# Ledger of designs, part 89: peptides against a protein of PDB entry 4QMF

Target 1, 175 residues: chain A of PDB entry 4QMF
Amino acid sequence: ESSFMTLFPKYRESYLKTIWNDVTRALDKHNIACVLDLVEGSMTVKTTRKTYDPAIILKARDLIKLLARSVPFPQAVKILQDDMACDVIKIGNFVTNKERFVKRRQRLVGPNGNTLKALELLTKCYILVQGNTVSAMGPFKGLKEVRRVVEDCMKNIHPIYHIKELMIKRELAKR

## One batch from the design tools (peptide; made by RFdiffusion4, then SolubleMPNN)

Design b2_p20_2_s1 (from b2_p20_2, 11 letters changed)
Fold by OpenDDE base, seed 2:
Structure b2_p20_2_s1 (fold): chain B 175 residues (1-175), chain A 20 residues (1-20)
Amino acid sequence: as target 1 above (175 residues)
Amino acid sequence: DPLLEEALKNLEKELEEEKK
């Protein structure tokens, strides 16, 4: 029997309470048990005797991880699909100066969110910038690119540089 | 992809304006 637990911030409590029945139903299809602990502020997923696919528990772990980082349930639940992977990129430790951190994080989003949208399109990933993390969902190749762009952005490499590079690569791949 | 190219051109313009 395997189990995984993830803590969530207080501001997520109300939302998680609202969608927890949906989480339970989604995981029940795979015979994965789950528990929402409002006192501790944690989510737990567990295999059961009826769990058929042992690997599904890892996806369940990823599900609660994504939910804890503000990914909406309709998007997060897609992690249970075989072709979907995810990554939670910690960005809070790259810069000590708060103002610099905020500025660099904002560069990932860009004016009107256009930078982020372009990155999502080019990588075929869903990307959510929230707090000290960036959550991404999509194909492994796309996730690798997202992580590179995100981390480099925090290292003061502007995302537009990578976006241009990804565009060139995409055009080359169409040939 | 002409649609993406146009989107990126617009993005570049927006970014340049943001730097000002």
Scores: peptide ipSAE 0.059, ipTM 0.694, DockQ to the pose 0.293
Fold by OpenDDE base, seed 3:
Order: structure tokens, then sequence, then C-alpha cells
Structure b2_p20_2_s1 (fold): chain B 175 residues (1-175), chain A 20 residues (1-20)
């Protein structure tokens, strides 16, 4: 049997409690067991003797990872679909200066979130910027593009350069 | 497309302001 655990920050506790029955139901369909430990602040997923697809445990692992990073359940649960992949990009270690970090993270979002929305549309991904991570869900190719843009942004390459490139590629693909 | 155009305009403005 395989088991995976992830820790979650205290501020997520209330939300996770409210949706945990939904998590349980979603994983029960695949005969994956799950546990919410409020004392430790952890989520655990486990295969059972009735688990049919051994690969589903990896998706369950990704589910709890996404939930720990503030992805809403209705979006996070889509990771259980075969055609859906995800990535959790750590952004907190690119810069030591807090103000610089906040500034660069804000560049990813942009005014009214329009920069982020543009990136989502161009990559066909869901993207959530929260704390020290960026969570993304979508096709593998799109995820690769998201990671490049996110990491480069934290390295002081403004997202506009990548967005322009992606727009050009999109127009070329329509032909 | 209009969303993308707006995003690009905003980003260009932000870049110009940061260069000042």
Amino acid sequence: as target 1 above (175 residues)
Amino acid sequence: DPLLEEALKNLEKELEEEKK
C-alpha cells in the first residue's frame, strides 16, 4: 500500500474542514482512503486493497497538495481526471528581499488580475498565485509554459515578454 | 483578444513607469 501526506498552513484549516466530506466522496470512487489531521495540520491519502488503478494515488497526492496551497476544491478535484496535470511552483526562494518578492509576485497577477488571466488563456491552464507558491492545472505543455513565465518573473523578467511570445505562437497556430 | 490587448497595454504602462 502507498501513502502520501502533506502539511497545510493553519489559515486553511477552516476551509478544509468544510470540504473534507467532498474530498472523501471523490476519493472513495477510486477506493482511496483519506485522513484530515487537525492536530498535526496534515492531509493523508492511502491506497487500499480495493484500489483498482495504482496510478490514482499519485493524483490523490496532487489533490491534497493543491488543497494545501489554497486551490478551491471544485478546481482541485479536476486533477483526478486523466487529461489533467498540475504543478506547484515554489517562488519564495528566488529573492531574499520581501518588497522585491511582493513586487515581482504582483507582476504575475497584474491590474485587476488581467495579466494572470491572459496567461491562463494562452496556456489553457488554471493558475493561482498564493503565498510562496503558484499552483497551476492544465495540459502538460501549458504547465511548462506557466513555469517558465513564473520563474522568469521572479528572476526579474517581466511577464509581458512571454505573453507577447505566446500571443504570436497562438496566432501562428490558427493558420 | 480584447482581454489580451488590455493586459498588454497595462503591462507596457507598468514597464514604462518602472523605468522612470
Scores: peptide ipSAE 0.071, ipTM 0.699, DockQ to the pose 0.779
Fold by OpenDDE base, seed 1:
Structure b2_p20_2_s1 (fold): chain B 175 residues (1-175), chain A 20 residues (1-20)
Amino acid sequence: as target 1 above (175 residues)
Amino acid sequence: DPLLEEALKNLEKELEEEKK
């Protein structure tokens, strides 16, 4: 029997309570059990004797990880699909100066969210910038690109340079 | 998708102008 647990912040509690029945239903299709502990502030997923695919527990682990990082359930639940992967990128440790951190994090989003939307389109990923993490969902190739852009942004390389590079690559791929 | 590429190019211009 395999089990995974993830802690979630207090501000996420109310939302998780409202969607937990949907989480349970989604995981029941795969015979994965789940528990929401409001006292500890944790989510747990575990295999059962009826679990057919042992690999699905890893996707269930990723599901609760994404939910803990403010990804909405309708998006997070897509992680259970075979072709969907995810990454949670910690960005809080690249810069010690708080103001510089906030500025660089904001560059990932850009004016009206346009920078983030461009990255999503180019990488075919969903991307959520929240707190000290960036959550991404999509194909492995796209996720690698997202991580590169996010980390470089925190290292003071503006995302627009990577956007230009990705656009050029797309044009070349049409040949 | 040519429409998507056009949209991305326009977005790039917008972002570059916003940086200035």
Scores: peptide ipSAE 0.063, ipTM 0.708, DockQ to the pose 0.208
Fold by OpenDDE base, seed 5:
Parts: structure tokens; sequence; C-alpha cells
Structure b2_p20_2_s1 (fold): chain B 175 residues (1-175), chain A 20 residues (1-20)
């Protein structure tokens, strides 16, 4: 039997408490057990003797990882679907200067969130920029593209260059 | 989707203007 545990920040506690029954119900369908520990600030998922598909525990692991990084439950729970993958990209270690970090992180979002929306559409991914991480959900190809754009942005390559490239590639693929 | 393509092109223009 397999188990995975993820810590979550204090500011997520209230939300996680409110949705934990929904988490339990979603995982029960796969005979995966789960525990919310408010003292430690952790979420745990475990296989049981009734777990039929042993691979589902990896998706359950990803679910709690996404929830810990502020992804809302209605979106995060989609990770349990076979065709859905995810990535949690750490962005906090690319620059030490706080102001520079905030500026580059804001470039990913852009004016009125338009940059982020464009990236989501082009990669067919859900993307959440929160704190020191970017969480993404979608097809593997799209996730690879998202990670490249996000990391390059933190390395001072403006996302617009990648967006233009993705748009051109999309147009060429239609021909 | 032609509508999506048009929307993305318009967005690109907006982003370019914002970058300037």
Amino acid sequence: as target 1 above (175 residues)
Amino acid sequence: DPLLEEALKNLEKELEEEKK
C-alpha cells in the first residue's frame, strides 16, 4: 500500500476545511483514503485494500499538491481524469530581489490577465499564478510549453515572445 | 476556430502596445 503527504500553508486552512468532504467523496470513488491534519498542516492520501487501480494514488498525490498551491477544488479534482496532467512550477528561486520577482511574476499575468489568458488558450492549460509557484493542468505538450514560458519569464524573457511563437505555430498547424 | 484566432490576434496587438 502507498501513501503521500503534502504540507499546506496556514492561509489555506480555512478553505481546505470547507472542501474536505468533497475531496473525501471524490477519492472514495477510487477507494483512496485521505486525511486532513490541521495541527501539522498536512493532507495525506493512501491506497486501501479495496483500491483497484494502483496508479490512481499518483493522481491523488497530485490532487493534494494542487490544493496546497491554492488551486480551487472544482479545477483540482479534474486531475483524477485519465487525460489530465499537472505541473507545479517553482518560481521563487530564480531571483533574490523581491521587487524584480514581483515584476517578472506580474508579466506572466499581464494587463487585465490577458497574457495569462492567451497562454492558457494557446497551450490548452489551466494556469494559476500564486505566491512562489505556478500551477498548471492540461495535456503534456501544453504543460511543457507552459513551463518553458514561465521559467523564461523569471529569467527575464518576456512572455509575449513565446506567445507570438505559439500563435504562429498554431496557424501553421491549421494549414 | 476562426473566432478564437481573431481574438488571439487582437490580444497580441494589445500586448504589443502595452509592452511599448
Scores: peptide ipSAE 0.059, ipTM 0.702, DockQ to the pose 0.212

Design b2_p20_2_s2 (from b2_p20_2, 9 letters changed)
Fold by OpenDDE base, seed 2:
Structure b2_p20_2_s2 (fold): chain B 175 residues (1-175), chain A 20 residues (1-20)
Amino acid sequence: as target 1 above (175 residues)
Amino acid sequence: DELLKKALEDLEKELREEEE
């Protein structure tokens, strides 16, 4: 039997408590057990004797990982679908200067979140910028593009340049 | 920054039109 555990920050505790029954129900459909430990601040998923698909535990692992990084349950639970992948991109280690970090992170979002929305549309991904991570869900190709844009942004390449490139590629693909 | 903002607005407009 396989088991995976993920720690979550304290500020997520209240939310996780409210949705944990939904998490349990979603995982029960796949015969995956789960535990929320409020003392340790952890979520655990486990295979059972009734688990039919051994690969589903990896998706369950990803589910709790996404939840720990502030992805809402209605979105995070989509990871259990066969055609859905995810990525959690660590952005906190690219720059040491806090102000520079905040500025570059804000560029990913842009005015009114429009930069992020454009990136989501172009990559067909869901993207959430939170704290020291960017969480993304979507097709593998799209996720690869998201990671590139996010990391380059933290390396001081403005997302607009990548967005323009992606738009051009999209237009070319329609021909 | 202003040039980038304008460029983004234009790109966003194009994206919206394409998605509609």
Scores: peptide ipSAE 0.055, ipTM 0.690, DockQ to the pose 0.086; fails the geometry check
Fold by OpenDDE base, seed 5:
Structure b2_p20_2_s2 (fold): chain B 175 residues (1-175), chain A 20 residues (1-20)
Amino acid sequence: as target 1 above (175 residues)
Amino acid sequence: DELLKKALEDLEKELREEEE
């Protein structure tokens, strides 16, 4: 596939307009074309005749996916690096009750964002909780752990359980 | 929640010290 499109919510429009020149510049380095359609509310990335690495289009796809889910550009653009992976975890379908959903989502963040920060440090990932998704960027091993913690949290397993486990594993690995 | 909060704070403190 030589092109990918993603829709973005209306509340992201203003931000995306402000950073789109930076997106264009970043993708131009790889000869990937991009289009921001404000009428449709979409972002598109495309290979060109000058695209040397055909695999970079997949990273460009991930870039616009992350931007659509409120990841800021300075962080999202790191996806173009060879050693960086990402995951967008849908959390909105685990619980039908809105109040229960909000409570469980808040557990991922914790007081003053401390739970999320601990998870980021332990997994060496960037993690953003926004709306019905959790966006994560980092090494594949870390991303796997993030998805486990996030999904289990939505299944009513408190993140502290996994955080403690990860900390123990970290200590054991130092020896 | 308070017990979990205290536990998390202690764990986070240890983690921060290890990252320095």
Scores: peptide ipSAE 0.042, ipTM 0.684, DockQ to the pose 0.085
Fold by OpenDDE base, seed 3:
Structure b2_p20_2_s2 (fold): chain B 175 residues (1-175), chain A 20 residues (1-20)
Amino acid sequence: as target 1 above (175 residues)
Amino acid sequence: DELLKKALEDLEKELREEEE
């Protein structure tokens, strides 16, 4: 039997408490057990003797990882689907200067979130920028593109350049 | 960055037109 644990920040506690019954129900369908530890501030998933698909535990691991990074449950639970992948991109280590970090992170979102929305549409991914991480869910190809844009943004390459490139590629693919 | 803002607006417009 395998088990995975993820810590979550204190500000997520109230939300996680609210949705934990839904998490339990979703994982029960796959005979995966889960535990919310409010004292430690952790979520745990583990296989049981009734777990049929041994690979589902990895998706359960990803589920709690996404939840810890502020992804809402209705979106995060989609990771249990076979065709859905995810990525949690660490962005906090690219820049030591806080102001520069905040500025570059904000570029990913853009005015009124329009940059992020454009990137989501072009990559067919869900993308959430929160704290020191960017969480993404979608097809593998799209996730690869998201990671490139996110990392390049933190390296001071503005997302708009990648968006333009992706738009061109999209047009070419329609032909 | 006003130039980038304008560029994004243009890109968004193009994207919307493509989706219609």
Scores: peptide ipSAE 0.045, ipTM 0.690, DockQ to the pose 0.088
Fold by OpenDDE base, seed 1:
Structure b2_p20_2_s2 (fold): chain B 175 residues (1-175), chain A 20 residues (1-20)
Amino acid sequence: as target 1 above (175 residues)
Amino acid sequence: DELLKKALEDLEKELREEEE
């Protein structure tokens, strides 16, 4: 039997308690067991003798990983779909200066979240910028593009350059 | 950054119009 565990920050505890019955119900459809440990601050998913798809445990692992990184359940649960992948991009170690980090992270979001929305549309991904990570969900091709834009942004390449490039590519693909 | 911001806003507008 396979098992995966993910720690979550204290500020997520209340939310996770609220939605855990929904998590359990979603995973029960696949005969995956799950445990919320409030003392340790962890989530665990496990295969059972009734698990018929061995690969679903990896998706369950990703589900709890996404939940730990502040992705809301209605979005995170979509990871259980066959065509959905995810990525958690660590952004906290690209720069040492706190102000520079905050500035570059804010560039990913942009005014009123418009930059992020543009990137989501172009890559067909869901993207959440939270703390020291960026969580993304979508097709593998889109996820690869998101990671490139996010990492380059933290390396001081403004997202607009990638967005422009993606828009050009999109337009060319329509021809 | 201000020039880039303005350019991005225009690009974002165009993108939204295509999705509608």
Scores: peptide ipSAE 0.047, ipTM 0.688, DockQ to the pose 0.087

Design b2_p20_2_s3 (from b2_p20_2, 11 letters changed)
Fold by OpenDDE base, seed 2:
Structure b2_p20_2_s3 (fold): chain B 175 residues (1-175), chain A 20 residues (1-20)
Amino acid sequence: as target 1 above (175 residues)
Amino acid sequence: DELLEEALKNLEKELAEELA
């Protein structure tokens, strides 16, 4: 048997309680058991004797990881699909100054979310900027690009430079 | 593509304003 547990912040408790039945149902389809522990503030997924696909437990692990990082269930549950990968990028350690951190994090989103939207389109990823992490879901290649842009942004490289690069690459690929 | 190009132009403008 394989088991994975993740902690979640207190502010996610109410939401997780609301959607946990849906989580259970989604995982039941794969014979994965799950537990929401409100006292500890944790989510656990576990294989059962009926679990057929041994790899699905890793996706279940990713599911609860994404949920813990504020990804909404309708999006997070897509991780159970074979063609979907995810990444949780820790951004909180790049900058010690809070104001600088907030500023750089905001650059990822940009005015009206245009920067983030452009990045999502170019990488074919879902991207959520929340707290000290950026959660991304999509193809592996796209995820690598997202991580590069996100980390460089925290290192004071404006996302627009990478977006330009991605645009150029996209145009070249169409030729 | 047109929307993306427009978005890119807007972002470039925003960057220029930020650097000014």
Scores: peptide ipSAE 0.087, ipTM 0.721, DockQ to the pose 0.508
Fold by OpenDDE base, seed 1:
Structure b2_p20_2_s3 (fold): chain B 175 residues (1-175), chain A 20 residues (1-20)
Amino acid sequence: as target 1 above (175 residues)
Amino acid sequence: DELLEEALKNLEKELAEELA
């Protein structure tokens, strides 16, 4: 038997309460048990005697991790699909200065979110910038690219340069 | 995917403006 737990911030509580029945139903299909602890502020997933796929518990772990980082349920639940992976990139430790942190984080999003959308399209990933983390979902190759762009951004390399490179690579691949 | 291709064309235009 395997069990995983993740903590979530207080501001996420109301939403998690609202969608928890949906979480339960989604995990029941795989015979994974789950618990929402509002006192501790935690989510737990567990294998049961009827759990057939031993690997699904790891996906369940990822599900609650994503939910804790403000990923909406309709998106987060896709992690249970075989071809879907995720990454939670910690960005809060790259810069000590708050203002510099905010500026660099904003570069990831860009005007009207266009920079982020471009990155999503090019990597075929879903990307959510929230607080001190960036959550991403998609193919492994795409996730690797996202992490590179995100981390480099926090290291003061503007995302637009990476996006341009990805666009060029895409065009070259068509030839 | 036609929708994706169209979106990328728009992005190219936007990027060109940003990098100019």
Scores: peptide ipSAE 0.075, ipTM 0.734, DockQ to the pose 0.140
Fold by OpenDDE base, seed 5:
Structure b2_p20_2_s3 (fold): chain B 175 residues (1-175), chain A 20 residues (1-20)
Amino acid sequence: as target 1 above (175 residues)
Amino acid sequence: DELLEEALKNLEKELAEELA
């Protein structure tokens, strides 16, 4: 049997408690067992003797990973779909200066969240900027684009340049 | 998706202004 565990920060505890029955129900459909440990601050998913698809455990692993990084359940649970992939991009180690880090992270969101919204639309991904990570869900090709933009942003390449490029490519594809 | 097209059109205008 296969098992995966993910730790979650203390500030997620209350939310995870409220949605855990829904997590259990979603995973039960695939005969995956799950455990929420409030003392340790961990989530665990496990295959059972009744698990038919061995690959679903990897998606269950991704589910708890996303939940640990503040992705809400209604969005995170979509990872169980066959056509849905995800990526958790660590951004906290690109810059040593805290102020510079915060500024660059804010560029990903932009005024009124318009930069992030544009990136989501162009890549067909869901994107959540939280703490030291960016969580993304969507098609594999879109996820690659998101990671490039996010990492380049932390390397001081403004997202607006990538967004403009993606818009141009989209217009050209319509012809 | 018409909503998507409209949204992207508006964003294009905003981006053009910011890049100018």
Scores: peptide ipSAE 0.078, ipTM 0.734, DockQ to the pose 0.145
Fold by OpenDDE base, seed 3:
Structure b2_p20_2_s3 (fold): chain B 175 residues (1-175), chain A 20 residues (1-20)
Amino acid sequence: as target 1 above (175 residues)
Amino acid sequence: DELLEEALKNLEKELAEELA
């Protein structure tokens, strides 16, 4: 039997407590057991003797990973779908200067969230910028594009460059 | 398309301000 555990920050505890019954119900459909440990601040998922699909445990692992990174449950639970993938992009190590880090991270969101929304639409992904990570959910092709934009942004390449490129590609695909 | 165009316009403005 396989198990995976992820830690979550303290500020996430109250929310996770609120939605944990929903997590349990969602995973029960796949005969995956789960545990919320409030003392340790961890979530655990485990296969059971009744687990039919061995691959579902990996999706369960991704579920708790996403939840730990502030992805809301109604969105995170979509990871259990066959066609849905995710990526958690660590952005905290690209820049040592905190102010520069914050500035570049904010560029991913943009004014009124327009940059983020544009990226989501163009890549067909859900994207959440939170703390030292960017969480994304969607098709593999879209996820690859998201990672490129995110990492380049942290390397001081403004997202507008990639957005323009993606827009052009989209227009060409409509022909 | 309209949303993307607006987003692009805003980003261009932001970039111009940053480079000024």
Scores: peptide ipSAE 0.090, ipTM 0.717, DockQ to the pose 0.735; fails the geometry check

Design b2_p20_2_s4 (from b2_p20_2, 11 letters changed)
Fold by OpenDDE base, seed 3:
Structure b2_p20_2_s4 (fold): chain B 175 residues (1-175), chain A 20 residues (1-20)
Amino acid sequence: as target 1 above (175 residues)
Amino acid sequence: DKLLEEALKNLEKELEEEKK
């Protein structure tokens, strides 16, 4: 049987405890077992002898990965859908200077979150900027675009340049 | 489109401020 485990930060514990019954119920539909270990600070998903679709365990893995990175359950659980993909982009290793890191990460969000909202609309993705990661959910094409924008932002390329490009592409597609 | 246009305008302003 296959199993996957993900560690989560301490500040996430209270929320995960609150929604864990919902996680269990969602995974039970696919005969995937799950365990929340509060001592270790981990989530585990496992196939069972009743698991029909062997690929669903990979989606379950992605579910707990997203939850560990602060994605709310109502959004994270959508990963179990066939047409939904996700990406967790590690951004903490691009810049060693903390102030520079915070500044570049904030550029992804922008004033009142408008930059992030624009990027979400243009890529048709859900995007969450939290800590040292950016979590994204959506179509593969959109996810590829998100990763490019996020990584370039951490490399000091402002998101506005990519947003302008995406807007132009969108207008061309409407014709 | 209006939302995106407004977002772009705001971002452009921020870029100019950061360059100063």
Scores: peptide ipSAE 0.067, ipTM 0.698, DockQ to the pose 0.678
Fold by OpenDDE base, seed 2:
Structure b2_p20_2_s4 (fold): chain B 175 residues (1-175), chain A 20 residues (1-20)
Amino acid sequence: as target 1 above (175 residues)
Amino acid sequence: DKLLEEALKNLEKELEEEKK
């Protein structure tokens, strides 16, 4: 039997309590057990004797990872689908200056979220910027592009340049 | 995609304003 655990920040506790029955129901369809520990501040998923697909536990691991990083349940639960992958990109260690960090993170979102929306459309990914991480869900190719843009943004390459590049690539693919 | 192109143009303008 396989088991995975993830910690979550205190500010997520109330939300996780609210949706945990839905998490349980979603995982029960795959015979994956789950536990919410409010004392430790952790979520655990584990296979059971009835688990048929051994690979589903890895998706369950990803589910709780996404939930811990503020992804809402209706979006996070899509990770259980065969065609969905995810990535949690750590962005907090690229710069030491707090103001610089905040500015670069904000560039990823852009005015009115337009930069992030454009990136989502071009990569066919869901993207959530929260705290020191960026969570993304979608096809592997799209996720690779998201990670590049996010990391380069934290390295002071403005997302607009990558977005333009992705736009050109998209046009070429339609021919 | 005309909508996306328009969005990109707007982003370029915003970037130029940020550089000032």
Scores: peptide ipSAE 0.056, ipTM 0.698, DockQ to the pose 0.449
Fold by OpenDDE base, seed 5:
Structure b2_p20_2_s4 (fold): chain B 175 residues (1-175), chain A 20 residues (1-20)
Amino acid sequence: as target 1 above (175 residues)
Amino acid sequence: DKLLEEALKNLEKELEEEKK
């Protein structure tokens, strides 16, 4: 039997409490057990003797990882689908200066969220910029592209340059 | 595709204005 645990920040506690019954129900369909520990601030998923597909525990692991990083349940639960992958990109350690960090993180979102929306469309991914992480869900190819853009942004390469490149590649692929 | 292209052009314009 396999078990995975993830910690979540205090500010997520109230939300996680409200949706935990939904999490339990979603995982019960796969005979995966789960526990929300409010004292420790952790979520745990476990296989049971009734778990048929041993690989589903990895999806469950990803689910709680996404929930811990502020992905809403209706989106996060899609990770249980076979064709859906995810990535949690840590962005908090690329720069030490807080103001520089905030500025670069804001570049990922852009004016009116247009930069982020463009990136989502081009990569076919869901992307959430929150705190010190960027959470993404989608196809592996798209996730790879998202990670590149996000990390380069934190390294002071503006996302617009990558977006232009992705647009060009998309146009060429249609020919 | 055309809509995305237009959106990107507008975004580029906005970004250039912010840099000035």
Scores: peptide ipSAE 0.052, ipTM 0.693, DockQ to the pose 0.362; fails the geometry check
Fold by OpenDDE base, seed 1:
Structure b2_p20_2_s4 (fold): chain B 175 residues (1-175), chain A 20 residues (1-20)
Amino acid sequence: as target 1 above (175 residues)
Amino acid sequence: DKLLEEALKNLEKELEEEKK
């Protein structure tokens, strides 16, 4: 039997309480057990003797990881699908200056969220910028591109340059 | 994709305005 545990911040507790029955139901379909510990502030997923697919526990692990990073349940639960992967990109350690960090993080979102939306469309990923992490869900190829753009942004390469590159590549692929 | 191209043009415009 395998188990995974993820801590979540206090501000996430109320939401997790409200959706935990839905989490349980989703995981029950795969015979994965789960526990929400409000005292410790943790979520746990565990295989059971009735778990048929041993790989599903890794997806369950990813589910609670995404939930801990503020991804809403209707989106996060899609990780249980075979064609969906995810990545949680830590961005808080690329720059020490708080103001510079905030500015670079904001560049990922852009005016009215347009930068982020463009990146989502080009990579076919869902992307959530929250705190010190960027959570992404989608195909592996798209996730690789997202990570590159996000990390480069924190290294002071504006996302617009990558977006232009991705657009050009997309047009070339139509030929 | 013309829609995406238009979106990119708008984004570029917005970015330029924010730099000022």
Scores: peptide ipSAE 0.058, ipTM 0.699, DockQ to the pose 0.303

